Peptides against a protein of PDB entry 5VZU. Designs and how they scored, part 101

Target 1, 271 residues: chain A of PDB entry 5VZU
Amino acid sequence: GRTLEDIFHEHMQELILMKFIYTSQYDNCLTYRRIYLPPSRPDDLIKPGLFKGTYGSHGLEIVMLSFHGRRARGTKITGDPNIPAGQQTVEIDLRHRIQLPDLENQRNFNELSRIVLEVRERVRQEQQEGGHEAGEGRGRQGPRESQPSPAQPRAEAPSKGPDGTPGEDGGEPGDAVAAAEQPAQCGQGQPFVLPVGVSSRNEDYPRTCRMCFYGTGLIAGHGFTSPERTPGVFILFDEDRFGFVWLELKSFSLYSRVQATFRNADAPSPQ

## One batch from the design tools (peptide; made by RFdiffusion4, then SolubleMPNN)

Design b2_p17_7_s4 (from b2_p17_7, 10 letters changed)
Fold by OpenDDE base, seed 3:
Structure b2_p17_7_s4 (fold): chain B 271 residues (1-271), chain A 17 residues (1-17)
Amino acid sequence: as target 1 above (271 residues)
Amino acid sequence: MGFEGYEVKEDGLYQWV
């Protein structure tokens, strides 16, 4: 019988052949476009830049990680048969942290699924509420017919009444129970393991993570057919590594910083 | 159909399409 390795090898050969056919059909007339790295900002979760990752069965991909206020974005630099370059493979909401359970409960896929789906529902509610406020605010600019209201005379403001004695109401300072800001333990990574039944191409992933966030990943059929966003978890391991758990696909992608120096990769100053 | 790649040249980073 075909092994899982045989099926994987055959699929990789098909992808290489498809890439060869595609590049050969254009007589090697490749158009080159310069890539600029996003500028680093002090508030960026990690340094933006290029990361190499594995997307499901598609092999090695290159993504650009960038930060946009309270959102992060992974943009495809390499294309594949399903998703062309320039698409946002992952979108991360940095407002919505995922709190992973203890190491024993992290192995439970249903527990991770519950946590992620609860956050997804909150994100949907916030989007609906913000959509309603934006809708109601535009409806009330009916044309104010500027009827010239006649200048009614400014009646004189009546006189300052006298010195009411300051009542010493000694309102006891209600003990504002300082909600103990649980110190964001930004320093020590928590133990990390993939849930049982989540596929990883490599078992050599970091076993500690700094923090996790809710995000969505882009999936599509061949030729970018029926593109959709699926819920997932962005996992920050360190300055040079992050992961994405594709919840519905039960898969994990590991991304590692491209350890190269690029000349002339700084964005031109806006003239 | 996406098989766009990248190349590091002496003068910088490029995407090829």
Scores: peptide ipSAE 0.273, ipTM 0.867, DockQ to the pose 0.726
Fold by OpenDDE base, seed 5:
Structure b2_p17_7_s4 (fold): chain B 271 residues (1-271), chain A 17 residues (1-17)
Amino acid sequence: as target 1 above (271 residues)
Amino acid sequence: MGFEGYEVKEDGLYQWV
């Protein structure tokens, strides 16, 4: 029977052949667009720029990482048979940090899945609540028709009464031990391991991470068919490396900064 | 199309489409 290795090899050959066919069709009609690096901001989690990553079976991809307030975005610079260039391969919510457990529990895919899905539900609730506040504000400019009139009058009444007593009961202030959320020491990376059953093309990934965030990844069939956003984890390893765990795909992509200096890669100053 | 790339030229970085 076909081994998983045979299927993988056949699929890789198909992808290489597709890449060759598509690239050969471009030989007469290549449109070159200059790529500018995103401007860096002081509040950016790391310096924005180009990262090289391994994406699924398609091999080496180039992604532009950029920051947009409380969101980060990975935009494909290279296309693949599933996701064309210019698409946002990953979207990261920098408001929703993922706290990884200890190394023993990090091996449990179901634990990571639980943590991510709980955060996904919070993100959905926040989107629903924010959608309602934006909706209610527009409705009430109905014309105040001026209807007029009438008068009527009454009435009175009364009265009592008085007293009583100042019952003392001195309920002890229960010391709510505010569990001081130890500020997760931003400086020392935590030990990191992929969950069992998460596929990595390379076992040579960083074994220490700085922080993780909730994110979504874009997946599609060949020819960008049925594109959808799937939940995942953005993992910041260091200034030059990040990963993305594709939860539904049970896969990990490692991205490393392109260290090449590009001439004229700075965005032209807005004149 | 699904194989757009990049090229590093002497004068900068380009995407080809």
Scores: peptide ipSAE 0.147, ipTM 0.786, DockQ to the pose 0.716
Fold by OpenDDE base, seed 4:
Structure b2_p17_7_s4 (fold): chain B 271 residues (1-271), chain A 17 residues (1-17)
Amino acid sequence: as target 1 above (271 residues)
Amino acid sequence: MGFEGYEVKEDGLYQWV
């Protein structure tokens, strides 16, 4: 019988062949669009730009990493049979930091799954609450017809007397120790390992990470059928490398910065 | 589609679709 490895190898060969056939047939009808790099902002987690992704079956992908306040976004520059170019392959919520356990407990997929799913539920609750506040604010500008409230008469409140003795009760002001927000220590990177059963294309991934965040990845069938967002973990390794753990797929994607200098890659200044 | 790519030309970076 075909092994799982044989099936994956056959599928990879089929994808390579499809890519070759497709690229060879469309050489005459390619539409070129100029790509601009997003401008760097001081508050950006790392410099935005192009990253080379290594995916298991699809080979090499290019993703644009950009920052949008408390969100980061990976936008596909390359397409694949499942997800076309221009789609947001990953969306990162920079409000929801993931704290990885110690290196021993990082090997436990169920522990990572628990942590990610707890954060997913918080994100879902915050989205429901924020949706209600935006809805209620628009309803109250009904025209208050200024009905002239009739002048009800001034009831003369009586002059009650003087006597209140000065009780000295010197209640000590309890020092509310403001929990000093520990400045986000540009912390020594923590040891990092993939959970057991998470597939990586290569075992050569960084064994130390700076920080992790909750995110969602886009998955679909061939031809972008039934697209959905799956929970995952964005892992910042360094200025030039990040990863994404696809929780439901039990897979890891490594992204490395494209170090090439591009001419005229700066967005035209808004005139 | 599904094999959209990128090209570095002399005058800049392009996506092909």
Scores: peptide ipSAE 0.268, ipTM 0.867, DockQ to the pose 0.769
Fold by OpenDDE base, seed 2:
Order: sequence, then C-alpha cells, then structure tokens
Structure b2_p17_7_s4 (fold): chain B 271 residues (1-271), chain A 17 residues (1-17)
Amino acid sequence: as target 1 above (271 residues)
Amino acid sequence: MGFEGYEVKEDGLYQWV
C-alpha cells in the first residue's frame, strides 16, 4: 500500500510541478514590487518584519508580521495554489490572550478547542455590543428642548427622633486579602507542547512559549475558492519565532524571522 | 495565480506577482 511517506512525496512532487508550471508560465510576465518593512513601534509585541513558515502541505511561506494597535497581522508575501500573495494569512487579537493549561492538559486537543471557542464567542459578543453602541449613539442627538418643568415644592417629611444605643460590637475587619493578580510575569516562559492530533511538519518547535493570543487564519481551495477564516491560536515563542495553531485543520505552522538584512527596505517616511 | 514570491536584489527586497 502507499505509505504516508509515499503520499507526502507524491503531493510534494505535485506541488513542485505546479509551482514550476505556474512560475514558467508567468516568468515572462513577472511584476516586481518593492517590499517595505513596517516601522517598529515601542508598543509592538516583537519587532515587525519578515518571517518564514511552513504551512501544512503548502511548503515554505513568507509572511510579513505587522502590528496595528491591539491587532497583529501576518500578510502573505509568497502566494500558494490556494491563497495568493497580499492576503492576510493570520489576524491576531492582542486583546484576547489565550491561557494555556498545564503541560498535561495542553496535550488534550478538546481542552484547547474549548478555550479557543469560548474566546471566539466573547469576541463575537464584544463585536455585537460595540455595533449597538455605535448605532444608538447616532440617533439621539435630537435636541430635546427640555422645557423647564416647574419645581413643585415637595413637602418637609418630619424629623423623627434620637435613640442612641451604642452597641460596640467590634467585628474584626476580615482582611480581604485582595488576591493581588500577580502581574502575569511577561518574562517567564510557559512549558509548551502541541495537542495530540495536531500535525506539525517538524517536531522541532520551541517547548516554551511567552504568551498566546486568539486569532483567525485564512483558508481556501485551489485558485482561492471559498475563502474563509478559521479560529486559531497565535503562540509567541520569542523575539524571532511564533506559531499558529489552526484549530479546525488540526495543524501547526511555525514561523521564524528572516535574518537577512535588506537594503532600502525602510518604508519611506510619510511626507 | 498562486506562486508569487520574493527576490532580494542589490537595491532591495521585491515581491514578484
């Protein structure tokens, strides 16, 4: 029978052949556009820039990571048969941290799925509430000329009296030890493992992560058919590495910073 | 279309599409 390795090799050969055919067809018509790196900001989670990743069966992907206030974005620099360049492979909501369980429970895919889907529902609720506040705020600027309703003199209800009994009972103030929310020690890495049944190309991923966030990833069929956003987890490992867990696909993509220095890659200052 | 790439030239970084 065909081994999983045979199937993988056949699929890789097909992708290479497709790439060769498409590249050869377009080689005569390649349009070159200069890429500029996003400017770094002090509030950026890590330095923005180019990252190389592995996307499931699609091979090597190059993405631009950029920060947009409380959102991060991975934009495709490379295209693939499914998703053309310029698309947002990942969108990360930096408002919605994912708290990973202990290392034992991290192996449970259903636990990760539960946590992510609960965050997805909160994000959806916040979007609905914010949509209602923006809608209602426009309607009520009709100047209600509040006619001054005359001050009817409400009556003096009487001064009932004095009784002074002094009962001393010195109930000890129970020290409500405000559990000081230990400032989530932004510096201590948490042990990290992929859930059982999440496919990774390489088992060589960082076994410690700094933090995780809710995000969505773009998926599509060949030729960018039926594009949709699926829930996932952005995992920050360090300054130069992040991952994305595609929840519905049960796959993991590892992204590593491109260490090459690029000349003239700084964005022109907005005039 | 779906094999757009990048190239590093002497004068900078380019995407090809």
Scores: peptide ipSAE 0.211, ipTM 0.832, DockQ to the pose 0.730

Design b2_p17_8_s1 (from b2_p17_8, 6 letters changed)
Fold by OpenDDE base, seed 4:
Structure b2_p17_8_s1 (fold): chain B 271 residues (1-271), chain A 17 residues (1-17)
Amino acid sequence: as target 1 above (271 residues)
Amino acid sequence: SAREEKLKELREIFNPP
């Protein structure tokens, strides 16, 4: 029978062959698209831009990180045999912060899995509820036939008299202690470690993270067959580094900012 | 299932030995 090593070797040969066939066949039909860096906004979690990601055997890929209100998006600049360029490799829900446990419990894959799956269920519920509100709001704009309201006669409301004694009910304003939104302390990053059984291409990943969010990664078969979203964790390490834990794949991708300064990479001002 | 097979292949891609 084929060993796991034989299957892996055949699969690696197939991936290399596919990459070679794609690169060699596309020599005749390279579509060049100008890439613009997204403009930075004050509310952006980090500066948007190009990041260099690791995808196991696919090696090195370039992803554009951009912010869209309460969502972040990683868009593939480089495609692979499974996911073409221009696809959203990761989608991050900035509404759903993940709190990592202590460093000991972070080693437990089942604990991380529980936390992520609970957040996934909340996101699913919110999408179902928001879909119903958007559906019901469109149904009520049936054409109100402007039935001509018959002019009902103005009944003269009688002049009720003046006697309202001012009751001095000195209701003490209950001090609604506005729970001071603790300013999002750019708190000292928390210790970070990958769960046992999550593979990283390199053991050299940041051991401290600022914050984590729920996200989904795009997965597909070869040729972008049966594309679906798989749950994961976006991990912000610093201004120039983030990670993504692919929960179902038990894999970690590290993304590092491309430090190259590009001339004329800014999006043209909307005219 | 076809999904489990796809996930197996993807694990091999993402987690090279």
Scores: peptide ipSAE 0.489, ipTM 0.942, DockQ to the pose 0.563
Fold by OpenDDE base, seed 3:
Structure b2_p17_8_s1 (fold): chain B 271 residues (1-271), chain A 17 residues (1-17)
Amino acid sequence: as target 1 above (271 residues)
Amino acid sequence: SAREEKLKELREIFNPP
């Protein structure tokens, strides 16, 4: 029977061959597109920019992180045999924070899966409800035949009646129990560990995280066949590092900021 | 299914030994 090593060796050979085929096909017609760094905004979770990410046997890939209101996006700058450059490798929903359990329960893959799948179902419900409201609102614009309603004369507004005394209705200020916004402890990182059975290319990942969010990763077969979104967890470690847990793949990708200064990489001012 | 096969291959790619 084929060993796990034999299968791994075959897939590595296939990936190398596919990379070679793709590069060789482009030798006669290279289209260059300038990449601009996204402008930083005050409300951005971290500074946008280029990150180097780990994708198992694909190796290191370059991803652009950008922020779009309550969404973050990782866009591939480098392609691989499955997912070409310019695709959104990760989409993060900054509305759906994931609370990690204690360190002992973080080792339980089934617990993390439960938490993420519950959030996924909420996101699906919100999309269905928002789709119904948008659908019902469009249906009622039947063609109002603009019958020219005759200009009825503007009846004179009757005179201001007199000074009604301000009743001192001393409405007791109902104690608005300020729901104690538990101060989002943005400062102290919580202990972080990968679940048992989630593979990391490097065990030297940050052991503390600032916050986690629901997200989806893009997966496809070779040649970008049957592309789909798979659920995952975005993990913010610090200003220069984030992770993505691919639940269905049982994999962890670590992303680290590219510590390079680029001259003339700023987006042109919108004319 | 074709999806489970794709997920198997992707697990092997993403999780090298």
Scores: peptide ipSAE 0.569, ipTM 0.955, DockQ to the pose 0.600
Fold by OpenDDE base, seed 2:
Structure b2_p17_8_s1 (fold): chain B 271 residues (1-271), chain A 17 residues (1-17)
Amino acid sequence: as target 1 above (271 residues)
Amino acid sequence: SAREEKLKELREIFNPP
């Protein structure tokens, strides 16, 4: 039978061939575009900019991280045979924090899968509700002149019912100590480990994370065929590192800030 | 399904042996 090594070599040969074909096709019509770094905002989770990320056999890719209110976006600067440059490789919903379990339960892939799929369902419900509010707001501008239907004076009925007695029992109001939701200390790192069966290119990933969010990754076949969004987890490690868990792929991508300084890379100020 | 086949191929690409 084909070994896992044979299958890997066949896929690597196909990826190299596809990369060569695409590069050679584009070499006949190269369009160069200047890329600007997004401006930093005070409310940005970390400084926006260029990150280098790992995509298994695709190797190292360059992604621009940017913030858009309650969303973050990873945009491909480098393309591959599946996903061209300029596509949003990851979209992060900063409204939907993922609470990781304790370190023992973080090893359970099914637990992480449950948590992510529950958040995905909430996101879907909120999109449906917000779609209905936007739909109903357009329909009600018809001035239904509701004619004032007359106030008929419906009647008296008096019934008497009786005196029942006084029982005093002064049950002390148990102080429901509202467990003050300790403000999730945005500054304390949580111990972090990948679930069993999630592959990482390197075992050298940060073992502490600051916070996690629900997100989606873009997947497609060769030549950008049948593109779709797949659920995942954005993991913020620090100012210069984040990860993405591709849930359906059982894969982890580590992203590290590109430390290169670029002259004149700032976006022109909006006039 | 065609989607399951695509996900299998992508797993092999993302998770080389």
Scores: peptide ipSAE 0.529, ipTM 0.949, DockQ to the pose 0.575
Fold by OpenDDE base, seed 5:
Structure b2_p17_8_s1 (fold): chain B 271 residues (1-271), chain A 17 residues (1-17)
Amino acid sequence: as target 1 above (271 residues)
Amino acid sequence: SAREEKLKELREIFNPP
């Protein structure tokens, strides 16, 4: 039977061949686009910029991280045979924090999967509710033809009935123990480990993370066929490192800031 | 399904042996 090694070799040969075909097709039509760094905003989770990310057998890719209000976006600067350059490889919802369990329970893939899928369902519900509010507002401007309402009569006023006594029933105020959402202390990193069965190219990933958020990754077949979003977890390690857990792929991508000082990489000021 | 096959292929790409 085909070994995992045979499948890997065939797939690596196909990926290398596709990469070669793509790079060879570019030889005639290299459109150099200047990449500008996104402007930094005070409310940005970390400084936006270029990150080098790991994508399994595709190796090292360059992604631009940018912030868009309550969303973060990773845009591919390098393309691969599945996902071309300029696509949003990851989209992060900064409204939906993922709370990781303790280290013991972090090893359980099914626990992480449960947490992520519960958040995914909340995001879907919010999208459906927001879609309904946007839909209902447009319908009601039908022209009210002013049909003349006929004047039918004032039926009468009947009477007085009396005095019923105020029963004092002192219903005890049930102490609604407001579960104090402990403000998840943004400052102290928590211990971090990948779940069992999540692959990382390097076991050398940060063992402490600051915070996690729900996100989606872009997946496609070769030639960008049937592109779809798959659920995942964005993991902020520090100012220069983040990760993405591809839940359905059982894979982890580590992203590290490109420390190269690019002269004149700032976006031109809007004139 | 075609999606499960695609996910299998992508797992092989993302999780090299």
Scores: peptide ipSAE 0.509, ipTM 0.946, DockQ to the pose 0.593

Design b2_p17_8_s2 (from b2_p17_8, 5 letters changed)
Fold by OpenDDE base, seed 5:
Structure b2_p17_8_s2 (fold): chain B 271 residues (1-271), chain A 17 residues (1-17)
Amino acid sequence: as target 1 above (271 residues)
Amino acid sequence: SEREEKLKELREIFNPP
């Protein structure tokens, strides 16, 4: 039977061939677009910019990290046979922090999967509720034509009676223990390890992380067929490194800042 | 399913042996 190695070799040959076809097609259509770095904001989780990411057999890709309020985006600067350049390879919801368990329980893929799927369901509920509020507000301004409904008479239904004593039932105020959102300890990294069965192209990833967030990754077939978002975890390691755990793919992508000082990479000041 | 097949192919791409 075909071994996993045979299938991998065939897919690698197809990916190499597709990369070759894409690069050869670009010989006629090299539209050099100047890439500007996103402007940094004080509230940005880290400095926005170019990161070199790992995508298994696709190899190394360049991603632009940018911040958009409570969302972060990784935009492909390099395309691959599945996902072209300019697509949002990752979308991060900075409202939905993922709390990693202890280092022992981090090895359990099912535990990480449970945590992420619970957050995914919360995000889905919030999107449904926010969609309903936006929908109900527009419907009611139909002009009610003022048809003069006739004055049917006031039947005088009768008046009685007095005395029901107010029972003082002192309902104890149930202490709604507001689960104090423990302030994000911005300073101390926690121990980090990939779950068993999550593949990394390189085992040399940071063994401590600052914080984690719920996110979605973009996946597609060859030629960008049937594109969809799959759940994952954004891992912030430091100012220059982040990761993404692709749950359904059981894969980890490490992203490292491109340290090259590009002269004139700043967006032109709006005149 | 077509989706499971796509996910299998993508796992092979993302997780080289």
Scores: peptide ipSAE 0.510, ipTM 0.946, DockQ to the pose 0.558
Fold by OpenDDE base, seed 4:
Structure b2_p17_8_s2 (fold): chain B 271 residues (1-271), chain A 17 residues (1-17)
Amino acid sequence: as target 1 above (271 residues)
Amino acid sequence: SEREEKLKELREIFNPP
């Protein structure tokens, strides 16, 4: 039988060959598109921009991080044999924060899997409910035939009845217990470690994270065949670093900001 | 399944030895 090593070598040879074929064939049909950096917004979790990430054997890839209300998106600037450039490699739901357990329980892959899958089911329920509200809202625009409501006769205003005494019911102002906005603990990063059996390209990842969110990664076969979303975790480490845990792949991708200053990379003002 | 084979292939890509 093929060894895991034989399968890996064959697969790496195919990836290298595909990369070579693509790079050599594209020399004749490269369409250059100017990429603009997304404008920063005050509500953006971090500054949007270019990040360099690692995808196992594919090596170094460039992703544009952008914010879209309660969603963040990682858009591939570089393509690979599975997923072409311009695809959303990751979609992050900023409504669904993931609370990581303590470091001991963070080593348990099954615990992380449980937490992520519970959030996935909530997201599916919210999508079904929101789909029903959007469906019912369209159904009520039946043409209201403006049946001319017949002029109901002016019923005479009956007489002023007398002076009812003002009962001073001193309703005590119920103490609206101001739900103390627990100040968003924006400050202290929590200790972070990858679960046992999650592969990282190296062990040099940040050992503290600010916050985590539910997300989905895009996966496909070679040539973008059978594309689907797989559940994962977006890990915000700092202003310049984030990670994505690919749950079903048992893989971790680290993304670091491209520190290069780009002249004239700002999006043209919407005219 | 076809999906399980795809996930196996992707694990080999994402998790090189």
Scores: peptide ipSAE 0.486, ipTM 0.941, DockQ to the pose 0.601
Fold by OpenDDE base, seed 1:
Structure b2_p17_8_s2 (fold): chain B 271 residues (1-271), chain A 17 residues (1-17)
Amino acid sequence: as target 1 above (271 residues)
Amino acid sequence: SEREEKLKELREIFNPP
């Protein structure tokens, strides 16, 4: 639990004051929106739904996890003084798996940083290349007015002869032995530990992970000032738990499924 | 920089003592 000493930290006093101001303003105008749970799809990495996330001094927040093809999103259901409700706190690129090193090298923050930044550069390159293809594809549908150009006659070009000698230069095909990618045994979780200098609100996080992906987290100043995406790692632990390593913040957020059943929480059928 | 100050503040918020 937060100690009285933790509350006396300058930024904690500001956060408490801001939370008090925001809650006191509710008397002027309340907008209620029903939250619907995303429908589950067979290709979803885990069941979508509500998770409780840890955000250090913000405490516990509610996040909706949803899947959007090759992307996952964590959308804030609860806001804080920095990031309002409805913002995408995390965006996960399911195309870009992070391979964690062995347990000894997982303690090295600089190694994790290197791996994540290399993936970030690949993602940036793919976005630049895909942006060019999407730009060129729109330009070519000018209306081809098919004016029927008349059939000009086939001139018979003549039959010149045969004799080019076969030079047998037998270049040996170097057998590039394709190193058989050993199928990563999908069944056994990898040992997991936070790097040295990455803080967790609780040391009670899962010590085994199934897989990791590149992602970005949303950060902003108070009042949602200067919002930006910062690189991180999504860690899937199990069906009900995932983590996010905020690389630049040296922080770890643990997300655990809200086990409550909600009535009338299914998304309305698309009209 | 303004960004470095924001990151410092956010580190203190995300990583309370």
Scores: peptide ipSAE 0.564, ipTM 0.954, DockQ to the pose 0.691
Fold by OpenDDE base, seed 2:
Structure b2_p17_8_s2 (fold): chain B 271 residues (1-271), chain A 17 residues (1-17)
Amino acid sequence: as target 1 above (271 residues)
Amino acid sequence: SEREEKLKELREIFNPP
């Protein structure tokens, strides 16, 4: 029978061959497009820009991180045999923070899966409700002909009386200790570890994270066949590093800022 | 299913041994 190693070598050979075929097909039609860095905004979670990401057997890919209000996007600058350049490899919902448990429970893949799928369901519900409000708001411009319904004189229901006594019962004000949700101190990173059974290309990932968000990753077959979004977790480590946990793939991609300075890479100011 | 087969292939690509 084929070993796992044989299967891996066959897939690696196929990926290399496909990468070669795609590159050679493009050799006849290589179009160069200038890439501009997105402008930084004060409200951006981190500075937007180029990151190098890890995608298992695909190796290193270049992704542009950009912010779009309450969403972040990772756009492929480099393509692979599955997903071409220009596709949004990750989409992050900055409305939906993922709270990671303690380190012990972070090792439990099923716990992370539960948390992510619960957030996915909330996102789906909010999209359905927002779709209904946008739909119903158009229908109700029927002209309310304000027919003046005549004021029928509804009758004088009577006065009944009596004196019920002032029971003094001095119920002690139970100090509802409002558990002050300690504002998650934006500065203190929490300890971070990958769940058991989530693969990383290496164990050299940050062991502390600032915050996590719900997101989706793009997956496809070879030649961009049957593209779909799969649920995951965006993990912000620091100003120059983030991760993405591909939940269904049980994979972790680490992204690190490209430290190269580019001359004239800023978007031209709109005249 | 076709999707489960695709996810298996993608796991092998994303999670090399």
Scores: peptide ipSAE 0.503, ipTM 0.945, DockQ to the pose 0.576

